Peptides against a protein of PDB entry 6O8C. Designs and how they scored, part 177

Target 1, 262 residues: chain A of PDB entry 6O8C
Amino acid sequence: VGLRYEKISLPKIHPRYDLDGDASMAKAVTGVVCYACRTASTLLLYQELMRKGVRWLVELVKDDYNETVHKKTEVVITLDFCIRNIEKTVKVYEKLMKVNLEAAELGEISDIHTKLLRLSSSQGTIESSLQDISSRLSPGGLLADTWAHQEGTHPRDRNVEKLQVLLNCITEIYYQFKKDKAERRLAYNEEQIHKFDKQKLYYHATKAMSHFSEECVRKYEAFKDKSEEWMRKMLHLRKQLLSLTNQCFDIEEEVSKYQDYT

## One batch from the design tools (peptide; made by RFdiffusion4, then SolubleMPNN)

Design b2_p25_6_s4 (from b2_p25_6, 10 letters changed)
Fold by OpenDDE base, seed 3:
Structure b2_p25_6_s4 (fold): chain B 262 residues (1-262), chain A 25 residues (1-25)
Amino acid sequence: as target 1 above (262 residues)
Amino acid sequence: DELKLSEETKKELEEELEKMFEELE
């Protein structure tokens, strides 16, 4: 699901003084670190977009929850009203029960009453499910989005900027090595400077790659994994809400069949 | 749908990465 990128590594750096080789090596290092900078930027952007998506999805699911709760409440009111009316009817028939026909009617009404009570019990189960969902969506719940703010990399970390600084240092040395190559031969002092710069290049490059791998890539992967897990759970929760809503509609439809007796 | 839009953006980013790889070759 995440961005596809290739793992990069630094080229081999030979300790031997070679103006042509050193220039070529420096060019390659510059390319690798440049790629790391761009990749880090892209990974950061992806995470920021995902964070926005997470916030959006949370609100969407909350809306779904509220709608489900509202529907459930309506059904409960309807059921309660119907049950009360049926109970009144039962009492009337019990008082009038003298003829066989009336007894048969009483039996039918009593059966309806029993069915309505069963429907009411189902509503209790729905209520429990909604409470569970509510707890999961709560700030301290299992589906809290706090991970989105904690995991991964953030603009405030300035990882891209840090890498860019290192890249600038590396690039500067590369350009110097290109000049050195053009000179073909260096004086003793210039040769020593070149050797020192080569060490600096290696230092900067190693630091850049370490930072990229440990602070950018690793954290990104952790964020990606968490996001995928969380997204699956949220989607499942939405399906649960839909199921509960449908159950409410089914109950409402069934109750409507008995309204003629109330 | 913001999630769908995000996925589309992701695809665009992946394409950009592919271009970067080509430039490094």
Scores: peptide ipSAE 0.017, ipTM 0.483, DockQ to the pose 0.016; fails the geometry check
Fold by OpenDDE base, seed 2:
Structure b2_p25_6_s4 (fold): chain B 262 residues (1-262), chain A 25 residues (1-25)
Amino acid sequence: as target 1 above (262 residues)
Amino acid sequence: DELKLSEETKKELEEELEKMFEELE
């Protein structure tokens, strides 16, 4: 899961003045930093898409929760109605027994009542589970999506643009070094400029690589890890909701067996 | 070392880069 990218490093930079070597080195540096720019852009895009996905999933799970709550409520109403009717019937039969009228069905009705009460007790467990899920999904809960806004890189960080600025500086020096190479020999002043530009190139390159590594890659990896952890928890929660829904259906089916007595 | 920058030069470069980054904001 996530984007694959190659680990990059700067080529070795030799301190010796060498027009051919410096041009080659500058070309390589340009390539590396160019790759960093493209990669940073891709990593940012991935994170932005994931943030959208996170929001979507939260809404989906909330909808699932509401549906489960609705089903649970329906079953509770039905179950309570059945229990009340059975209790009334039990009372009637008990009165008949007092006047020596045999009620062969009393035992059966009593057993049904006991079964319904057991089903009712299971509803308490479902309710508790739903409350737990609600608390986890609530703002500040364990499954809050606030991390998605905090972790990783953001467009406002302007990381790609910062890298592009450095790349532009590096590219300019590279093109100058190509020209210097073509001249084969430089005048004293031009040589001094070349040496100075080489130092600038080194500085820009190291800055670019540090920025890429620390502000782009590392933060991306942190975001990725957090997103994977969160996603696993959310999917598990969704499965829990499905399980609770199925339990409600099972209870409803069981209650339907006793409707003839209610 | 030919590639070693003085602290003064580094500071100047950092300031220039900072200005460039500020312009992007």
Scores: peptide ipSAE 0.010, ipTM 0.416, DockQ to the pose 0.554
Fold by OpenDDE base, seed 1:
Order: sequence, then C-alpha cells, then structure tokens
Structure b2_p25_6_s4 (fold): chain B 262 residues (1-262), chain A 25 residues (1-25)
Amino acid sequence: as target 1 above (262 residues)
Amino acid sequence: DELKLSEETKKELEEELEKMFEELE
C-alpha cells in the first residue's frame, strides 16, 4: 500500500577541477534533483488524496454507526412491547390458575417471559458496545482523524517549490558547465568562477537532497504508516458495527417467534 | 574524496538559500 518510489542519492563530487567531469557530474545532479521534485509532487498528491479518503471513510463509518443505533432502538421498542404483553398475559393466567388450574399453560408463558428478559439483557451489552464505538469515533477518540492534518506534507509547506528553486540554481550551473566544457580550457578568472560555481552546486544539491529526504520522504512515510494503521482500525470498527447489527436482527427474529403469544 | 566547502562559504550559501525559501512562502 502506498506509492513506490526509487531511493535516490547524489553522485560523488570530486574536488578536482575537471571540465568534462564537472559537466557530467552537474548533469547527473540535475537529474537527481529533478526526480526529487517530481517525486515530492507525487507524494504530496498521494497524501492529499488519502486525506480525502480519510474524511470520506469517517463519514461512512458514522453513517454505519447511526444505522446500527437506529436498528438497535427499533429492536428495543419491539422487545419492550412484547415483554409488556407477555407480562399482562402472565397475570391473566395467574388469575385463571387460581380458578381453573391451568398450570401447564402458565408455565409455557412464563418460560417465554424469561427468554424475552434474557434477550432484553443482551441489548444492554449491545448498547455498551455502541457507546464504546461512539467514544472511539469522537473528536478526541482513538479513531480521530486529526493525524491526517498533522502528519505528512501539505501544499502550504511549498516543498516542491523550494526544491524547484534549488533545481533552477543547479540547472543554471549545469548549463554553464556545459559551456565551460565546450571551451576545453578556461582563463584564470573563468576557472575561478567555475570552481566557485562548483561549490555552489554542491551546496544546492546537498540542500535539495536533505530537504527532500527529511521534509518530503520521511514525513510521507510517517503519514503512510499512520494512515495504514488508522485504516485498519476503521475497517475493523465497521466489522464490529456489522456484528452488532446482526445481533439485533437475531434478537428481532427470536422475538418474532413469540409474537403469537402476545 | 568529496568536495569540501569552507564554513564561511557554507554560511553565505545557507543565508542565500534561506532568503530564497522565505520568498517562496
């Protein structure tokens, strides 16, 4: 899961003055930093898309939760109604038993009543589970999505733009080194400028790579890891909600078996 | 061996780069 990218490194930069070597080195550096810019952009895009996905999933899970709560409430109402009716029936049969000795029928109704009460007790467990889920989905809960805003890189960081500035500087020097190479030999002053530019190139390149690795790649990886962990937990939560819903259906089905007695 | 820069040169370049970065913000 996540974007795949190639690990990049700068070529070795030799201190020796060599017009051919310096031009080749500068070309390689330019290529590496270009890749860094493109990669940084891609990594940023991925994160932005994932943030949208996270928001979407949160809404989806909240909807699932509300649906489960609704179903649970429906079952509670039905169950309570059945219990009340059975209790009335029990009272009637108790009175009849005193008069007509209908003990067998009373026993059957009493057993149904006991079963319904057990089902009612199970609703309490479902309620507790739903409350736990609600707490986890709350803004300060374990499944809060605040990490999506905090982790990773953002457009406001301007990482791609910063890298582009460095790339522009590097590219300019590279083009100059191409010209220098074409001259085959430089005058003293031009040679000194070349050497100085090589130092600048080195600094720009190292700055670019450090920025890329520390501010782009590392933060991306942290975001990716956090997103995967969070996603796994959210999917598990959805399964839990489904399980609770199914439990409600099971209870409803069982209650329906006794409706003829109410 | 890799190219080595003097501390003075590094400082100057760092300041220039920092300025460029700030301009982008």
Scores: peptide ipSAE 0.016, ipTM 0.426, DockQ to the pose 0.895
Fold by OpenDDE base, seed 5:
Structure b2_p25_6_s4 (fold): chain B 262 residues (1-262), chain A 25 residues (1-25)
Amino acid sequence: as target 1 above (262 residues)
Amino acid sequence: DELKLSEETKKELEEELEKMFEELE
C-alpha cells in the first residue's frame, strides 16, 4: 500500500575551497536532487492514478447501493402483498369460527401473520440503514471524495518541472567542478568563480530539498493518509451494503415459505 | 480522465481492492 521511498538529505557542504572535495560534493548533491526529481514524479503519478481509482470506486459503490435499494424495494412489495393476503385469510377464518365452522388452521395462519409483521419491522431497520448510507455517499457526506481534489500534489503545481530546473543548474556546476578538479590548480579569477558557483550550488540544492520536502513529500503523505482512511470507510460501507442485501434475501426466502397461504 | 472498465475487469479490480483494503485494517 502506497509508495516506498527513502528519506534523503544533502551531504555536508564545507565552506573551504577544495577542488577534489567540491567535485565529490557536487556529484553527491546532483545524485540526491536527481533522486528527488524522480521521486516527486513517481509520487505525483501515484496520486493521479489514485484519484482516478477513487472516482471509479465511488461509482462502483453507488451502483452497489442502487442494487441494494432495488432488492429492498422488491422484498417490501412482496412482503406487503403477503401480509395483505394473510390478513384477508385471517378475517375469513375468524368469521368461520364465529359460526362454529371448521377453522383448525386459524392458529397457524395467525402465527404466520405475526412472523410477517416481524419481517416487516426488519425492513424498516434496513430502510433506515440505507438512508444513512445514502447520506454518507451524498455530496458533502462523510464519504465525499472532495479530499482527493484538495489533498496532495497536482500536475498544475509544476513541482517536478521546478525541481528539474534546479537539477539542471546543479548539474552544470557539477560538470564545471569536474573540470576544475582536472586542472588541479586554478588561477585567481577562476578560483573566485569556483567559490561563487559553490554558493550557487548550495542555494539551488537547499531550495530543491526544501521544495521536495514541503511541497512534494509532505503533501503526498497527507494524501496517502487521507486515501487510506477513506478506503477503509468505503470498504466498511460496501460490507454493510452486502449485509443489508443478504438480509433482504433472507427475508425473501422466509416469505416464500408462506406463499401457499397467499 | 475516467476509468472505463468491463464488468469482468471491475470484478477483478474489486477483489484486488478489497484485499488491499483489508491489509489496511
Scores: peptide ipSAE 0.019, ipTM 0.447, DockQ to the pose 0.011; fails the geometry check

Design b2_p25_7_s1 (from b2_p25_7, 8 letters changed)
Fold by OpenDDE base, seed 3:
Structure b2_p25_7_s1 (fold): chain B 262 residues (1-262), chain A 25 residues (1-25)
Amino acid sequence: as target 1 above (262 residues)
Amino acid sequence: SKEEVERLEKELKKAEEELKKALEE
């Protein structure tokens, strides 16, 4: 996960009335809050993309699961068929032995039967594993993607828009402070307005930064952590599915060796 | 195989018949 953002902080705001200093301060504050807005937007975009990726991966893994189940089913059918045929053969040879006929092949066939039964027993383990995987992927399971809809920030939260409103207010004050600076000296009433605007600017800035930190960054970090954990588990699950598939192929190959006796 | 089983069944019947004849003599 490669999204890096810089920690931002508000510049120090001096309480003293200074037209030049206040204009410079306002410019700096505008820059910081602007960065917060852009960062919030980027963080939101990342999360939305990740949510799409999560949905895609879930579907992919479900497909893999279904394929594995299908393969397992195929192997079970084939194996059961072979077992039934071998059992018929065993019965025939056993009858031959009862009439005092030499059946040298009986031992070999019986061994094959035993091997097939062992293979059949392994199917239960595979089935159990598949059921476990299914339960994990099911709604409410350990690998459910409900977290992706709950964690983090969402467009509906309107965080970027809220920050933008605050930025607009700050920017307006900044432009006024630029004008004030150009006047070099303000009348008493204008000076008082400037002082009040400075307080408003501080209020908006602090509100913006608090909102950014608490509603954007914090939630993003939580989402990021959850997504990383979930992704690792999903990838591991996929490896498990592959392992089960390979086991099915191995069984199928082994069964094919004995098909000549069926 | 199915064919092998059928063959063996035929052989079994034949053997049983021969054994029966031998026991009757």
Scores: peptide ipSAE 0.013, ipTM 0.305, DockQ to the pose 0.002; fails the geometry check
Fold by OpenDDE base, seed 1:
Structure b2_p25_7_s1 (fold): chain B 262 residues (1-262), chain A 25 residues (1-25)
Amino acid sequence: as target 1 above (262 residues)
Amino acid sequence: SKEEVERLEKELKKAEEELKKALEE
């Protein structure tokens, strides 16, 4: 589950000169952009934490893979050894059959041999599955984590700092508008300055919100979506590895039943 | 100066029109 945030929008900025209204508007704008700054910071932090988690999970899954490969290798060695021993036994019984007609015993051993060969054939399927998993985890594979450092926002983007600069400009104008409001009436020159500052405030605010929406929120959402998809696939892969491990254990257990004949 | 005020007035008028358009969108 991704980080939740409140959707924010700028208040309506009326072109009409109104000292009370302009002060109130400026206050509201300051609040909105301030929230955007904080939200951007939080979204960035979330992504950084997720990147760490992604790296951690990759290493974990690689360890799981190596463990599965190791187990598979052990089973193959054991199985091959058992097959070789049974084959030797079959040869001995074949010779004995020629002399003593011990057909029943030979039949039993031959059946065991057939079963072991069947188990051996299943190892090929396990190997193929492991190779598929390896390819998916490899660089350039379907489960590569290259997206994690490409998608989303990064500290190097300086989005929070950029927003903070704009917020500072907006805040300065807001404080001036508070003063203007307190004056109740402005001289002509001061009125003109107020009007210009209002335009500047609008410019800074729109720039801030555009930056927030396009460079912070949008990129965050893209990162979130990709991370969720990737995580689901990785968890599924871990389950596949577990399944393969269990198959190896099952084969090992089956082989152990025939060790008394070798 | 009077000239500066006139320039500012023209710029303000233009900016007000742009703002009005932006608000209508």
Scores: peptide ipSAE 0.015, ipTM 0.483, DockQ to the pose 0.097; fails the geometry check
Fold by OpenDDE base, seed 2:
Structure b2_p25_7_s1 (fold): chain B 262 residues (1-262), chain A 25 residues (1-25)
Amino acid sequence: as target 1 above (262 residues)
Amino acid sequence: SKEEVERLEKELKKAEEELKKALEE
């Protein structure tokens, strides 16, 4: 799960002055930092894509919630109507019994009434569950997507640009080292400059790798972990909503069996 | 809606694979 990338490390930088070795080293460093830049860009893109997905899923689940609430409300109305009708019927039969008329169906109707009341009581549990889900989805709730905006890397951080600047500096030194190598021998002043540039190369490379590791990779991994956890929870919540919907349908079906008596 | 979620997951997975290929390149 997630993007796989290779762990990169800087090559060993030897302190000894060696035109051939320094050119080769500089080339390798350039390659590593270049890879870091590309990787950072890719990781950023991944996160941005995931953020879009998160927003989409939130809206989807909210829609599911609204549909479930609607269905629940419909069932409650239907059930209440049925209960009221049965109660009226019961009253009529009770009056008939007072005048010594046979009401063989009274027992059956009373049983139906009792069953309907039980079904009505179960609606309270569904309502409570829906309220819980609503609270979790609400701003500041446990399933809020605020983390997606906070965690990870963002374009505004300009991590790729920062790395690119360092890469440019490194590349410039590499090109100079390539020229130095071609000269085979440098004058004293040029040799001193070469040595200083080598130190600068090390500085830039180290800074680039530190930035990449601490500001790009680490934050990406944190984002990834949170996204996976959040996604799992959201999917589970969606399943809960579906379950609640099915329960509403089951109740509706049961009520429909008694509608002939109303 | 379940299908839509699955579709999204598939699309995300595809995107991840594409990005992975780009990294190997």
Scores: peptide ipSAE 0.009, ipTM 0.449, DockQ to the pose 0.012; fails the geometry check
Fold by OpenDDE base, seed 4:
Structure b2_p25_7_s1 (fold): chain B 262 residues (1-262), chain A 25 residues (1-25)
Amino acid sequence: as target 1 above (262 residues)
Amino acid sequence: SKEEVERLEKELKKAEEELKKALEE
């Protein structure tokens, strides 16, 4: 899960003045930092997409929750209706017994009443579970998506842009080193400039790689880890909702068996 | 069912009437 990227490292930079070697080194550095820029951009994009996905999933689960609540309510209404009807029937039979009429069916109806009451009692558990789920989905709950806005890298951090600036500086030096190589020999002053530029290149490259590692990769990995954990919890919650829905259907089915008596 | 309850109520009423008659004898 998540984006795979290759571990990159800067090539060894030799302190010795060598026009051919320096040009080759600069080319390699440019390539590495370029890869870092592209990777950083990709990682950022992935995170942004994941944030959208997180929001979408939250809404989906909320919809599932609402559907479950609706079903539960329907079952409660049906069950209550059946209970009331059975109670009326029981009262009628009880009156018949008072006038010494045989009510052979009274026992059966009473048993049905007892069963319905048991089913009704189970609704309390379902309600409690739904309330728990609601609390978890609520703002500040355990499944809040606030982490998605805090963790990882964001466009506002401008990490890609910062890396790109460094890449531009490095690329400029590389092009100069390519020209220097073509000259085969530099005058003293130009040689000194070349040496200074080599130091600058090293500085920029090191800064770029540090920034990439610490601000891009590390934060991305943290985001990824949190997202995976959160996703697992959300999936579990969905399973819980499904279970509750199924319980409602089971109750409804059971109640339907007694409708002939109401 | 509602229909069954109504039938039972009718039977109950009939039984009550019969009981009243029996008590008057």
Scores: peptide ipSAE 0.014, ipTM 0.306, DockQ to the pose 0.002; fails the geometry check

Design b2_p25_7_s2 (from b2_p25_7, 9 letters changed)
Fold by OpenDDE base, seed 5:
Structure b2_p25_7_s2 (fold): chain B 262 residues (1-262), chain A 25 residues (1-25)
Amino acid sequence: as target 1 above (262 residues)
Amino acid sequence: SSSEVEELEKKLKEAEKELEKALKE
């Protein structure tokens, strides 16, 4: 799950002054840091795409929630109306029985009333579940998408640009080392500059790799882990909403069977 | 709505594959 990237490391930098070796080393370092830049860009793109997906899914689930709430409300109104009508009927039959009139139908109506009351009680459970879902989807809830804006890397961090600057510095030194190699031998002053540039190369490379590891890779991995967890929870939540919706439909269907008595 | 979520998941997975391919190049 997620993007697979190769673990990159800097080549060994030997302290020995060697024009051929230094040029080869510089080339290798340039390649590694270049790969880091490209990888950082790819990781950033992945996160941005995921953020878009997260936002889309949140809106979808919110819509599902609203539809479920609406359906629940509709069912409650219908059920309450049915209960009230049945209760009126029950009262009439009870009065008839008090005057010793046979009401064979009273038992059936009473049973229906009892069943409807049970259905009404189940609505309380649905309501509680919806409230729980609402709380989870709220800005301070467990399924809020605030993490998507906080975790990971963002374009505003300018990590790719920072790495590119370091890469440019490294590349410049590499090209100089190619020239130095072509000279076969350097004068004393040029040799000292070469040695100094080698130290600079090491500094820039180390800084680049540290930045890549700590600010790009680590944050990406954290974002990835959180996104996976959040996605699983959101999908589960959506299934719960569907279940609640189905329960509402089931209740509505059952109530419809008794509407002929109202 | 379930189909839409599945479609999103497929698209994301496809995007991941494309990005992985790009990393190998």
Scores: peptide ipSAE 0.010, ipTM 0.457, DockQ to the pose 0.012; fails the geometry check
Fold by OpenDDE base, seed 1:
Parts: C-alpha cells; structure tokens; sequence
Structure b2_p25_7_s2 (fold): chain B 262 residues (1-262), chain A 25 residues (1-25)
C-alpha cells in the first residue's frame, strides 16, 4: 500500500487579457505546481524509505535462512549419529542370533533403523528447498533487490529541483500579476509584457505538470507495484523457511524417541 | 545406547567362550 495523493490539474487559462482574472489564474497555477513539488518530494521520500526497508528485510531473511541451515545441520549430525549407533546394535544382535541369544529384539531394532533411514532421506528434500531459497535470494535471483535501485525516482534525478525551478518562474510571474492587478490599468508596453508573461506562465506550468506526471507519478506507481509484488514473495519465503525449521524440529523430536536404543 | 552395546558384546564373548569349551569336550 503506497501513499495516497490527489489528482491535480491546471486551471483553464483564458486567452483574454484580464488583470483580475490573470492574477487569480496565476495564483491557482502557483498552488497546483506547488502541490506537485511537495507531492514529488513526498513520493521520493517514500521510495527512499522503502529502499531502506527492502535492504533491511533482505538481511532479516538471510539471517532466518542461516539459522535454518544451522538447525538443519545439527539435526543431520544427530540423526547420522543415531543411525550409526543403531547399525552397530544391529550387527551385535545379528551375531548373538547365531548363538541363539536375544533374537526377539532384532526385528524391533531393524524397524527403528528403517524409520531412521526414512528420516534421513527427508533431509534431502529439506536441503533441496534450502538451496532453492538460497538461489532466489542470491545476486541475480528472482528475489534480488536490484529492482529497488532501478525502479521509481531517485535523488540523482533531481526531479524536485527541476520542478522547483519551474515553480520559481511561475511564482515570479504571479507576483508580477498581483502588482499589475493593483495598478488596475497598464500602459501599452506593460500590457504587452503581461501578455507575454502569461504565455510563459502557461509553458512553465504545462512543463511542470508533464514532468510531474511522466517522471514522478508514473515511475512512483511502477515502483509501488513492484514493491508490493516483491514484498508478497518475500513474506511467502519467510513462511517457507519457518516451515523448514519446524520440519527440522519434528525430525529431532522423532529421533529423541529412539535414544534408549543407542 | 553405547552402554547397552557394550553389555551385549560382553555377553557375546562369554557365549563364544562357552561354545569353544563345549566343542573341545
């Protein structure tokens, strides 16, 4: 879920010379472009914060992965030790059976051995899953955070600064139009300047709005969509890691039941 | 357990000794 912003549009600019109307129009344009500047800044800030959050989450998930790998390794060592002990016991009982001693217990021990081997086989599946997760998190993997550096707007784009320059030009014209309004009537030359400035105002405003829409809003929306998709996948990955961890604990618990035979 | 295996090994050695004695008679 991204930031909500209001759709902005420029007021209608009437071609007719009107000092009162032109001042009011210029004020409205200034307000709209000012809002665009502030919004662009806010959208940029949001993206920068999200990039930090993405990096943080990647590190968190990597830590979770390492913990899961560690737990899996411990279980493998314990399981292998248990299997080796049971195998030794089986060999002893097989020898005893040749002299007709303790033959009745061999079947039970053999069944335990078979169960332990099945548990050992399941470790291969866990390992494969962990390798898949590692691959997805690796550089160039499907869950790499490279998109966060590519998508959206960046401080280096200087979009806010570019908009601010245009806003400054617009504001200057607005202040002049406010003065013109106060004069109530302009001389011919001043009137011509006013008309030219009105045209300049229009060009600056349209340029600002175009830049805002195409370079700020559009790129932000793309970043937002990509971030939502990526975040969903990362959360799912964490759930997978948790599931694998739980499987390791389940195996460890099962192995503990056979400790009396080792 | 390792202790159980050791006990079984002792029993096996005793049985083998008895068997050897029986075969020599």
Amino acid sequence: as target 1 above (262 residues)
Amino acid sequence: SSSEVEELEKKLKEAEKELEKALKE
Scores: peptide ipSAE 0.006, ipTM 0.263, DockQ to the pose 0.002; fails the geometry check
Fold by OpenDDE base, seed 4:
Structure b2_p25_7_s2 (fold): chain B 262 residues (1-262), chain A 25 residues (1-25)
Amino acid sequence: as target 1 above (262 residues)
Amino acid sequence: SSSEVEELEKKLKEAEKELEKALKE
């Protein structure tokens, strides 16, 4: 979900010398380029904020990952402890049977042992999943945030400043055209200057709009698209981490059922 | 449980002693 902006276009510039028309045109052009400047600034700000958000989210997900790893480790330790205790119990019962002592519980204990071993084996799958997630989060991984630094527009590009310079030039011409309009009639030399300034205005306006479209809007859209894709992947990864965490809790719960046998 | 294991170990030791006595007879 990115910023919505209106598509802007320059008004038609008539070649005919008309003081009233030229003043009106210049006003309209000034408005359009002014909007472009403001929009460019807003788009830049959005991207900068998004970059901060991306970094924040990466840190958050890394924390989630670490918590999951911690939980997994805790479960592994508990599980291993239970397995060792059950194995000791099994050995004791086996020895009792050798001396012809009743060990009716041996079958149950052996079944528990088998279940615990299966749970232990499942830890390998969790570990593999965690490793996959780690690789994706690592530098150069599929979820690396390098794109956030490369894509889009940056303050160093000075796009807003460049547009502002052009806007200033256009605004100056607009104010002159307002004065020209107020004079109702210009001398020949002033008329020629007016015509020349009109050409300058066209040049500046065209340059501004092309710069806005190609260097601001286009790059912003590319950034937006990549950010949305990346965000979806990150959210999915968080869900995967949650799933793994829940699996760890499930294993822990299962192990807790056998604590009376340890 | 640890206590049950300890109890079983005691029984095992007693059984072993009885077995040793029986083998000596």
Scores: peptide ipSAE 0.006, ipTM 0.266, DockQ to the pose 0.002
Fold by OpenDDE base, seed 3:
Structure b2_p25_7_s2 (fold): chain B 262 residues (1-262), chain A 25 residues (1-25)
Amino acid sequence: as target 1 above (262 residues)
Amino acid sequence: SSSEVEELEKKLKEAEKELEKALKE
């Protein structure tokens, strides 16, 4: 899970004036910062896609929750109906016994009644579980997706654009260094300009790499970690919902066995 | 079932009538 990228570092910049060396160094720096720009863009895209996925999954789980609630409600209605019918039957048999009529089935009906009441009690546990799930899915709950909006990098941060500006500055200096190399020898004033540009190159490169590391990579890793944790919890919750649904089906099946007595 | 309950109620009423007859004899 997640995008793999290579760790990059700037080449060593030598303070010595060397037209050939400086051109080669500038080329290498341009390559590194270019890679940083591309990587930052890819990391941003990944996060945006994940945010969409998170929203989608939240809606899916909410649908699962609603289905489970619906099934639970259906079972409660059916169970209550069966209990009421069995209670009526019990009352009839009790009256028969009062008039000294043999009611051989009274014990069986009473046992069914007891079983139905136990099943009814289990509904309370299911309800509590559903309430817990609801609270977790609610705003401010443990499974809230607010982290997806807070963590990581966003298009509004303009990180890629900021890096691109620095890359442009570096690239311009690189092209100038290529020209300087072609001249083989520079006049004094041009040499001084070259030295200043080399300092600027270093400054821009360092700024770019710091920005990439601190504002892109670090935040991405934080987002990735949060997303993985959240995803595991969501999948577990979904399994819990399925379990609750299955429990409702089991209860419904058990109740159906007693329909002949109602 | 509801139908079974109704049948039992009918049997009960019949039994009560028989019991009343027996008590009068």
Scores: peptide ipSAE 0.005, ipTM 0.268, DockQ to the pose 0.002; fails the geometry check

